# Peptides against a protein of PDB entry 6TME: the designs that were tried, part 14

Target 1, 324 residues: chain A of PDB entry 6TME
Amino acid sequence: NRLKRAYIALQAWKKAFYSDPFNTAANWVGPDVCSYKGVFCAPALDDPSVLVVAGIDLNHADIAGYLPPELGLLTDVALFHVNSNRFCGVIPKSLSKLTLMYEFDVSNNRFVGPFPTVALSWPSLKFLDIRYNDFEGKLPPEIFDKDLDAIFLNNNRFESTIPETIGKSTASVVTFAHNKFSGCIPKTIGQMKNLNEIVFIGNNLSGCLPNEIGSLNNVTVFDASSNGFVGSLPSTLSGLANVEQMDFSYNKFTGFVTDNICKLPKLSNFTFSYNFFNGEAQSCVPGSSQEKQFDDTSNCLQNRPNQKSAKECLPVVSRPVDCS
Target 2, 324 residues: chain A of PDB entry 6TME as posed
Amino acid sequence: NRLKRAYIALQAWKKAFYSDPFNTAANWVGPDVCSYKGVFCAPALDDPSVLVVAGIDLNHADIFGYLPPELGLLTDVALFHVNSNRFCGVIPKSLSKLTLMYEFDVSNNRFVGPFPTVALSWPSLKFLDIRYNDFEGKLPPEIFDKDLDAIFLNNNRFESTIPETIGKSTASVVTFAHNKFSGCIPKTIGQMKNLNEIVFIGNNLSGCLPNEIGSLNNVTVFDASSNGFVGSLPSTLSGLANVEQMDFSYNKFTGFVTDNICKLPKLSNFTFSYNFFNGEAQSCVPGSSQEKQFDDTSNCLQNRPNQKSAKECLPVVSRPVDCS

## One batch from the design tools (peptide; made by RFdiffusion4, then SolubleMPNN)

Design b2_p27_1_s4
Fold by OpenDDE base, seed 1:
Formats: C-alpha cells, structure tokens, sequence
Structure b2_p27_1_s4 (fold): chain B 324 residues (1-324), chain A 27 residues (1-27)
C-alpha cells in the first residue's frame, strides 16, 4: 500500500524533527497522511483510482531536523518543497526512488556535503533549487545535461570550475552567485539557447569574458560582478539584444566601454564600477540617458568623479590583458 | 537562514511548472 509506505516515511521524518516552532507536524498523526499539513495527495499516474502522496510543501516552517532515509518510501512525490527550514545533514540517496520528482526545492537550509547527485537520477526533474545551503565541492558536469528549466546553486560552498557542459543546459535561469567557483566562464556558454538570467556574483572567476556571451540573445539579466575577470569587455556584447540588467562591477576589467554596449536597446541598468576601465563612450556616462542607469564609479576614467588614483590605475592600465 | 526574494522570472517559471504538475496529476 502506497499510503502505508508514505505513513512510515512521514512518521520517520516527524521523528527526525528537532524543533517544530510552528507545530507544522502537530497533525501528523494516524494513517490518513493526506490530511497532514504540508502533504498533498493526488491520483496516481499509473492508476487514477489510487490516491498517493504527490507533493510535500513545508516551506517557511523553520523546522530543525534532518531528512531520514525513509523518505525514499515517498515514491510518488513529484513536488518536494522544504525551503526556509533548518534541516541539516545530507540529502538521502534513498530519494533516488522518487522517480517522478519534478520540482526539488531544499533552499535556505543547512544541508552539507557534496552536490546531491541523487538529483541527477531523477529523469523528469525540471526545477532544482539548492541555494542557501552549505553544499561543497565540484559541480557535476551532468547537471547541465539534465532538461532543467531552472538551476539555483547560489550561496553555497561550491568550488572548482564551471563545467563546459553548461552550454548544453536548457535552463532559463542559472545562479552561481556566492560560491567559490574559479577559472574562466566556458566558451560554451553561448550555446545556452533558453537562457534568460545568469548570475555569477561573488565567486573567484577569472580570465577574459568569452566572446560567445554575445550569442545569448534571450538574456535579460547578466551579472558577473565581484569576481576577478580581466581584459576588455567583448565587442560581441552588442548582441545582447534583450539584456536589461548587466553588472560587471568589482572586477579587473580594462579598456574602453563602447557605445554598442551602452546603447543596447533593452538595457535598463549597466553597472561597471570598481574596475580599471580607462575610457567610456558618452552614452555610458551616468546621467546621459533618462531611460538607462549607469555606474562608472571607481575606474580609471578621465574627467569623471570618484575614480581611482593614477597610482592605482597606472600599473594595471599600462599592462592590458589581450583577450584575443 | 535568510528569506529569499524571487526574481520575476523565477516566480513565473515556478508558477508555470506548478501548473504543469497540477495538470499532469489532474488529467
């Protein structure tokens, strides 16, 4: 009996709660699991006459505890949302049995360990949110081979390079922000055909921006701020026809910020502050447009306020990195 | 922990995915 298995799983989970400040699991008593708060039942896909646990939503419950292996008994779950809790430990490998997993959100918890590779075992997964945890290590390249619509990885402890397989991703939103990623952005990034938003904020990324970024025609948000990028902005950025928000601040960029970038048709905000740019087109000057906002603070620009000193600029500007 | 602010795109995507899931189990 599927509901019996669910009962076992849910009771095991309740026992794994260290604290339930809102008494979310107070009614988790008895065999009628479909009445449990945060538990949602639906007809089984293989037999509509059978009721199964199809979803879990414990978002914002502030529950402290861990995910016990018995959760693997919830084999019919397609929606698993437990964000904004205080769950700790690792994601159980037993969740591989949840073959119908469609949306997996464990964001804003205290999970640790490597990337939860169990997520890669779910053939129908479309949404993965593991942000605001303590996951660490390398990102498996296979994550981008999945047919995901969204990948949220930000605010973890991931390190190493971004896999080149990123170009295979069909995701519209990908966040890498506030990790420890290093190396260059892969040139394959330009192959992300469905990409709308990508965020690299606050990593240890370096090198030149790949020219292939300009192929991201559907991108509306591109944020690469707070990294170690060098060289000039690629001229191919003129191809970002739909970009609205662009941020390259707090890097080590040099060169000239051109009209073809600042005059992008959908551009609303362009921040390139705290770099070593030594020139900018008039169209890039803050206040030059009523429709666009620019920030050129703390560069090596002449005749602009709040710029770096010559002493700070000269060593960097005089040795531009050739990205060609 | 910190409350997460969802982007416009994220909200739209989540809503769409949720609807698809609901339709899958309702049909």
Amino acid sequence: as target 1 above (324 residues)
Amino acid sequence: SREITLSKTELKLREELKKELEEKYSG
Scores: peptide ipSAE 0.022, ipTM 0.549, DockQ to the pose 0.847; fails the geometry check
Fold by OpenDDE base, seed 5:
Structure b2_p27_1_s4 (fold): chain B 324 residues (1-324), chain A 27 residues (1-27)
Amino acid sequence: as target 1 above (324 residues)
Amino acid sequence: SREITLSKTELKLREELKKELEEKYSG
C-alpha cells in the first residue's frame, strides 16, 4: 500500500517534468519504485518487514518542472534532496504529510513565493536548505524554534528584519547572505549556543553590531560584509576565542580596530576593508603576522595605502555613530 | 542550473546527518 502510494506520487512527478536532460526518470516505469533512479527504499521504522520509499536524491539532474501535490503521498520520506535542478513554482502544502522529514534540500532551483511554511510542520527536521531560489517575504520567527542543525537561506529574496527568535536556534550553520534583510542584528544572537558559522553577506542590514556577538564562543566563521552597519566594532568581539574567518568589509563602520580583536587566538583571516575606520592597532596591519591575513583597504587610516580620500572620510568620521 | 559549492562544514554536516539516518533504518 505504501509503495503503491509512492508509485502514484512519483508518476505524477514524472508527468510534472518539462525537461529531463540526463534522462534521470527514464527508468521510472512500472510499480517497482525502489528501482527508480534517485529513489531509495528502506525498511519502515514502524515495521522492518515493510519496504518504503525513504529517500529521494535527484541532485544535479538539471530537471525542469514543478512539485505536484501528489508528492504528499511519499509519507515515509526522510531525505529529500533535489538541489541543482530547475524546479519552479511553490513547495506543496501537501508535504506536511511527510512527518519523517529529516533533511530537506531544494537549493539551487527556481522556487518562488513566501517562505515554505510547510517546513515548519516537520517535527524531526534537522537540515533545511532552500538557498539559491526566489523565495520572498518575511522569514517566519518559528523557524528558529525548530531543532535544526543547519539553516541555509542565502541567495533568495527574503525581506524585513531578522527575527528575535534567532537566539533560540541550535543550528551550527546559518546563512542569510544575499537577501534583502534589513534592520539590526538581534541582540539575542548571543544565545545561539551551538553556532559555528553565520553569514550575513550582501543584505541591507544596518545599525550597530550588538555586543552579544562576543558571546558566540564556538563561532569559527563570522561574515557580516556588504551591509550598512555603522558604529564601532564591539569590544566584546575579543570573546570570539574560536573565530578563524571574520569579515566586516563593505560597511560603514567607524572607530578604531583594536589589538584585542586582531590578536584573537585562532584568527586566520580578518577583512575590514571598505569602511571608515580611522585607526588600527599595529597587530591589525596587513603583513604584521605570518599566521594571520588582514585587509584594511579603503578605510580612513593614516599612513596606509589605498585609503579613502579626506573628502570621503571627513563627513563620516567627524560624526561617528554612538552605539552606547 | 549551476553547481553549488558547499563549504567543508556543510559537507561534514550533511554526511553526518545521512549516516545517522542510515543507522536508524539499519538498526
Scores: peptide ipSAE 0.019, ipTM 0.544, DockQ to the pose 0.828
Fold by OpenDDE base, seed 4:
Structure b2_p27_1_s4 (fold): chain B 324 residues (1-324), chain A 27 residues (1-27)
Amino acid sequence: as target 1 above (324 residues)
Amino acid sequence: SREITLSKTELKLREELKKELEEKYSG
């Protein structure tokens, strides 16, 4: 009996709660698991006459505890949302039995350990949100082999390089922000055919931006701020026909910011402050357009306010990194 | 349908992210 298995799982989970401030699990009593707060039942996909636990939603419940292995008994769950709690420990490997997993959101918790590789075992997974945790180590390349619509990894402790397999991703939104990623952005990034938003904020990424970024025709948001990127902006950025928000601030870029970038047709906000740019086109000057907002603060620009001193600029500008 | 419900939830989450990003770029 599927509901009996669910009962075992849910009771084990209740027992694993250290704190339930809102008494969310207060009604988790008895065999009628479909009446449990935060538990949602639906007809089974393989047999519509059978009712199964199809979803868990405990978002914003502020529950402290861990995920016990018995959760693997919830084999019919397709939606698992437990964000904004205080769950700790690791994601159980037993969740590999949840083969219908479609949306997995464990964001804003206290999970630790390596990337939860069990997520890779779910063949139908479309949404993965593990942001605002303490996951660490390398990002498995296989994550981008999955047909995910969204990948939220930000605010963790991931390190090492971004896998080259990123180009295989079909995700429209990917966040790497506020981790410890290092190395270059892979050239394969240009192959992300469905990408709309990508955020690299606050990592240790370095090197030159790959020219292939210009192939991201569907991108509306590109944020690479607060990294260690060097060299000039790729001329191919003129290909970002749909970009609305672009941020390259707080890097070590040099060279000239061109008209081709600043005149992008959909560009609404372009921030390139806190770099070492030594020139910009008139179209890039803040206030030059009513429709576009620019920030050129703290560069090495002549005749612009709030720029770096010559002493700070000269050593860097005189030794530009050649990205060619 | 079950799939429609899941999709709707996903969209809501994405909208929240969008709002967060908009706030960043509005300042």
Scores: peptide ipSAE 0.018, ipTM 0.546, DockQ to the pose 0.062
Fold by OpenDDE base, seed 2:
Structure b2_p27_1_s4 (fold): chain B 324 residues (1-324), chain A 27 residues (1-27)
Amino acid sequence: as target 1 above (324 residues)
Amino acid sequence: SREITLSKTELKLREELKKELEEKYSG
């Protein structure tokens, strides 16, 4: 009996709650699990005559606790949304039994440990949100082999390099922000054919930007701010025909910001402040356009306000990194 | 569509992150 299994799972979970400030699980009593707050039932896919627990939504419940292994008994769950709680510990491996998992949102919790590899076992997963946790270690390359629509990894403790497999991703939105990723952005990034938005903010990424970024024709948001990128902006960035928001601020870029970048047709905001650019085209100057907003603050530009001192600029500008 | 929803969420996130960074580096 699937509902019986669900009952066991949900009762185990309730027992695993340390705090339930809103008494979300107050009505989690009795065998009628479909009446439980935050539990949603639907006809089973394999047998429409059977009612099963298909979804969990405990978003914003501020529940403290952990995920017990008994949650693996919720084998029919396709939607698991438990963001904005205080769940701690690790994601149970037993969740591998939830083969129908479609959307998994455990964001804004207190989860720790390595990347929850159990997420890789779900063949139908489309949405993965694990942001605002304390996940650590390397990002498994296999994550990008998944047919995900969105991958939210920001605000964790992930380390190492971004996997080369990123180019295989079909996600429209990917966030790496506020982790400890290092190394270069893989050249394979240009192969992300469905990418609309990508955020690298606040990592330890370095090296030159790959030219292949210019192949991201569908990108509307590209934010690489607050990293250690060096060299000049790739000329191929002129290929970002749909980019609206672009941010390269707080890096170590050098060289000249060109017209072909600043005149991108859909560009609305371009921030390249807090770098070491030593020149910019007229089209890049803040105020030069009514339709575009630019920020060139704290570079090495001549005749512009709020620039770095010569003392700060000279050592860097005189020794530009060759990205060729 | 799902994509539209994701986009909105992402935009919000970016704005929040930018604000946090500004506070960190300007303060």
Scores: peptide ipSAE 0.010, ipTM 0.505, DockQ to the pose 0.095; fails the geometry check

Design b2_p27_6_s4
Fold by OpenDDE base, seed 5:
Order: structure tokens, then sequence, then C-alpha cells
Structure b2_p27_6_s4 (fold): chain B 324 residues (1-324), chain A 27 residues (1-27)
């Protein structure tokens, strides 16, 4: 009996709670699991006459505890949302049995260990949110082979390089922000055909930006701020016909910011502050447009306020990195 | 605390949840 298995799983989970400040699991008593707070039942896909646990939503419950292996018995769950709790430990590998998993959100918890590779076993997964945890190590390349719509990885402890397989991703939104990623952005990034929003904020990424970024025709948000990028901005950025928000601040970029970038048709906000740019087109000057907002603060620009000193600029500007 | 900028991206993605799934789970 599917509900009996669910009962075993949910009771094991209740026992794994260290603290339940809102008494969320107070009514988790007895065999009627469909009455449990945060548990949602629906007719089974293979037999509409059978009721199964199809979803878990414990968002914002502030529960302290861990995920026991018995959760693998919830084989009919398609939605698993437990964000904004205090769950710790690792994601159980037994969750591989949840073959209907569609949305998995464990964000804003205290999970540790490597990337939860069990997420790679779910064939129908569309939404993966593991942000605001303590996951560490390298990102498995296989994550981008999956037919995901959204991938949230931000605010973890991931390190190493971004996989070359990123170009295979079908995701519309990907966040790498606030990790320890290093190396270059892969040239394959231009092959992300469905990409709308991507953020690299606050990593240890370096090297030149790949020219292939200009192939991202559907991108509306591109944020690469707070990294170690060098060289000039790619001229191919003029191809970002739909970009609205673009941020390259807090890097080591050099060269000239061109009209072709600042006059992008959908651009509403372009921040390139805290770099070593030594020139900008008139269209890039803050206040030059009523429709666009620019920030050129703390560069090596002449006749602009709040720029770096000559002493700070000279050693960098005089030795520009050639990205060709 | 959560970064408001990144939360905006999350909220946008969350809104794309399919009507069918919402109906099934009574969301």
Amino acid sequence: as target 1 above (324 residues)
Amino acid sequence: SLDPYLEALYNKARSKLTAELRKRLKL
C-alpha cells in the first residue's frame, strides 16, 4: 500500500525533527497521511482510483532536523519543497526512488557534503533549487545534460571550474552566485538556447569573457560582477538584443566600453563600475539617457568623477590582457 | 538574509509552475 509506505516515511521524518517551533508536525498522527499539514495527496498517475502522496510543502517551517533514508518510500512525490528550514546533513541517496520528481527545493537550509547527485537520477526534474546551503566540491557535468528549466546553485561552497557541458543546458535561469567557482566561463555558453537569466556574482572566475556570450539572443539578465575577469568586453556583446540588466562591476576589465554595447535596444541597467576601463562612449556616460541607467564609478576614465588614481590604474592599463 | 536581487529571479521562475501541477496538488 502506497499510503502505508508514506506513513512509514513521514513518521521516520517526524522522529528526525530536533525542533518544530511552529508545531507543523503536531497533526502528523495516525495512518491518514493526507490530512498531515504540508502533505498533499492526489490520484496516482497510473491508477486514478488510488490516492497517493504527490507533494510535500514545508516551506518556512523553521524545522531543525535531517532527512532520513525512509523518505525514499515517498515514491509518488512530484513536488518536494522544504525551503527555509534548518535541516542538516546530506540528501539521502534513497530519494532516487522518487522517479516522478518534478520540482526539488531544499534551499535555505544547512545541508552539507558534495553536490546531491541523486538529483541527476530524476528523469522528469524541471526545477532544482539547492541555493543557500553548504554544499561543496565540484559541480557534476551531468547536471547540464538534464532537461531542466531552472537551476539555482547560489550561496553554497562549490569550487572548481564550470563544466563545459553548460552549453547543453535547456535552463532559462541559472545561478552560480556566491560560490567558489574558478577558471574561465566555457565558450560553450553561447549554445544555451533557452537562457534568459544567468548570474556569476561573487565567485573566483577569471580569464577573458568568451565571445560566444553574444550568441545568447534571449538573455535578459547577465551578471558577472565580483570576479577576476580580465581583458576587454567582447565586441560580440552587441548581439544581446534582449538584455535588460547587465553587470560587469568589481572585476579587472580593461579597454573601451563601446556604443554598440551601451545602445543595446532593451538595455535598462548597465553597471561596469570598479574595473580598469580607460575609455567609454558618450552613450555609456551616466545621465546620458533617460531610459538607461549606467554606473562607471571607480574605473580609469578621464574627466569622470570617482575614478581610480593614476597610481592604481597605470600598472594595469599599461599591460592590457590580449583576449584574441 | 536572502539577496533581494537573486530572490527576484527565484520568484520569476517559481511563477512558471504549470497550471496542471498546481491543479493536481491543489496549490
Scores: peptide ipSAE 0.340, ipTM 0.843, DockQ to the pose 0.555
Fold by OpenDDE base, seed 3:
Structure b2_p27_6_s4 (fold): chain B 324 residues (1-324), chain A 27 residues (1-27)
Amino acid sequence: as target 1 above (324 residues)
Amino acid sequence: SLDPYLEALYNKARSKLTAELRKRLKL
């Protein structure tokens, strides 16, 4: 019965293909769905004697089409990977029936519409990758209430603020890069207890960086480049004991870049170029260390090459934003 | 075009999670 349902779903999906350049679905014929290319079967969790469709992997198939509602019949699927195709439309609400969903990767497609809230209905979801699509609107706060290990949202059209619920996230990797997020980074960010890598690149984020960033003891990558952040770097950044890659470039930061930041013990690359910093410690100077790389280009630093003109600097530096 | 830096993060995370999934599915 389960394989019959899977057959119905997969045949409906095949019919929803507009183009299959590599003939991936050429062998999608007959009731033996476990022989289908990109379809993986495994013993059912509730009955090991029953074989079910447990995974779909159509990555890099360049398939054009859409996801039909019949995919909701694949109730045993825990792995759904359709990366790097040309699927369009929306994620079907019928996928709420896939209660075993563990890894959902629809990245690098042509999906549109709001955040696929159906992903929030999956109790066992650990990996969510919707990057490189055209999803738009607000990010549901509830996404961070889920026990996700990784959240990839980059290269979409998401807007509005980052939800304050971010502090509840147990994810080790979160990407917000290349969206239209605005407002401040929530102070609750410091509560992300498992965070290793977070990327905010290329948004419309603004305001002061919250001091609570310094509480991210496990973070190895922190990239906030290409935004509208203002003020001085928080002194609490000295608490980032494990940070290796840090990027604050292309913002509107002011003030002094301190030794406490540049001497972080695991820091290998620190980019703070294209800001309005008016001073830096000697430890922050590019070439000062063999183990660390720094970039201080296009700031308001004295006696450094490739800095902004006084005309560009004075209006900003003379009016520092107080983040206290 | 895919950002190589972001792809590296993806691959690292995926590798870890896929191993757990395989265990769960008894594959």
Scores: peptide ipSAE 0.300, ipTM 0.821, DockQ to the pose 0.845
Fold by OpenDDE base, seed 4:
Structure b2_p27_6_s4 (fold): chain B 324 residues (1-324), chain A 27 residues (1-27)
Amino acid sequence: as target 1 above (324 residues)
Amino acid sequence: SLDPYLEALYNKARSKLTAELRKRLKL
């Protein structure tokens, strides 16, 4: 009996609550699990005559507790949303039994440990949101082999390099922001055929930007700010025909910001402040366009306000990193 | 192939998350 298994799982979970300030689980009593607040039932995919627990939505419940292994008994769950709670510990490996998992959102919690590799076991997963937790260690390369639409990894403790498998990703949105990723952006990034939005903000990424970024024809948002990138902006960025928001601020870029970048047809905002650029085209100057916003603050530009001193610029500008 | 109710929940949740992301990116 699937509902009986669900009852066991949900009662175990209720027992694992340390605090339920909104009394979300107050009605989690008795065998009728489909009446439980935040529990959603639907006909089973394999047998429409059988009612099963198909979804959990406990978003914004501020529940403190952990995820017990008995949650693995919820084998029919396709939607698991428990964001904005205070759940701690690790994601149970027993969740590998939830083979119908489609959307998994555990964001804004207190989860710890390595990347929840159980997410890799879900063949139908399309949406993964683990942002705003304390996950640490390496990102498994296999995450990008999955047919995901969205991957939210931001605001964790992930470290090491971004896997080269990123080019295999089918995701339209990927966030790496506010982790401890290091190394270069893989050249394979240009192969992300469905990419619309990618954010690298606030990591320890370095090296030159790969030329292959220019192949991201569908990208509308590209933010690589607050890293350690060096060299010139790739000329191939002129290929970003649909980019609307672009941010390279707070890096160590050098060279000239060209017309072919600043005149991108869909570009709305381009921020390249707090670098070591020593020149910019007239089209890149803030105020040069009413349709586009630019920020060139704190570079090594001549005849522009709020630039770095010659003392700060000279050592860097005189020794540009050659990315060719 | 998913239940229409679950699809509606998914779309709502995803839309919200996307909106939040867009807001953060504009800041």
Scores: peptide ipSAE 0.119, ipTM 0.643, DockQ to the pose 0.071
Fold by OpenDDE base, seed 1:
Structure b2_p27_6_s4 (fold): chain B 324 residues (1-324), chain A 27 residues (1-27)
Amino acid sequence: as target 1 above (324 residues)
Amino acid sequence: SLDPYLEALYNKARSKLTAELRKRLKL
């Protein structure tokens, strides 16, 4: 009996709660699991006459506890949302049995360990949100082989390089922000055919930006701020026909910021502050446009306010990195 | 192929994620 299995799972989970400040699980009593707060039942896909637990939503419950392996008994769950809790430990491998998983949101918890590889076992997964946790280690390349729409990885402890498989991703939004990623952005990034929003903020990424970024025709948001990128901005960025928000601030970029970038047709905000740019086109100057906002603060620009000193600029500007 | 009720939950979740992203990106 599928509901009996669900009952076992949910009761095990309740026992795994250390604190339930809002008494979310107060009504988690008895076999009628479909009446449980945060538990949603629906007709089974394989048999509409059978009622099954199809979704869990415990968002914002501030529950302290862990995810017990018995959760693997919830084999009909397609939506698992437990964000903004205080769950700790690891994501149970037993969740591999949840073959209908479509949206998995465990964001804003206290999960630890490596990337939850169990997420790779779900054939129908479209949304993966594991942000604001303490996941660590390398990102498995296989994550980008999946037919995901959204991948939220930000605010974790991921390290090493971004996998080259990123180019295979079908995701429209990917967040890498506030991790410990290092190395270069893979050149394969230009192959992300569905990409709209990508954020690299606050990592240890370095090297030159790949020219292939300019192939991201559907990108509306590109933020690579707070990294260690060097060299000039790729001229191919002129190809970002739909970019609205672009941020390269807090890097080590050099060279000239060109008209071709600043005159992008959909560009609304372009921040390139806190770099070592030694020139900019007139179209890049803050205040030059009523429709666009620019920030050129703390560069090596002449005749601009709030720039770095010659002492700071000279050693870097005189030794430009060749990205060609 | 999901139940309409679950589809509604999906849309809500997606909307929330999008909204949060926009907020963080100052959009």
Scores: peptide ipSAE 0.109, ipTM 0.641, DockQ to the pose 0.072

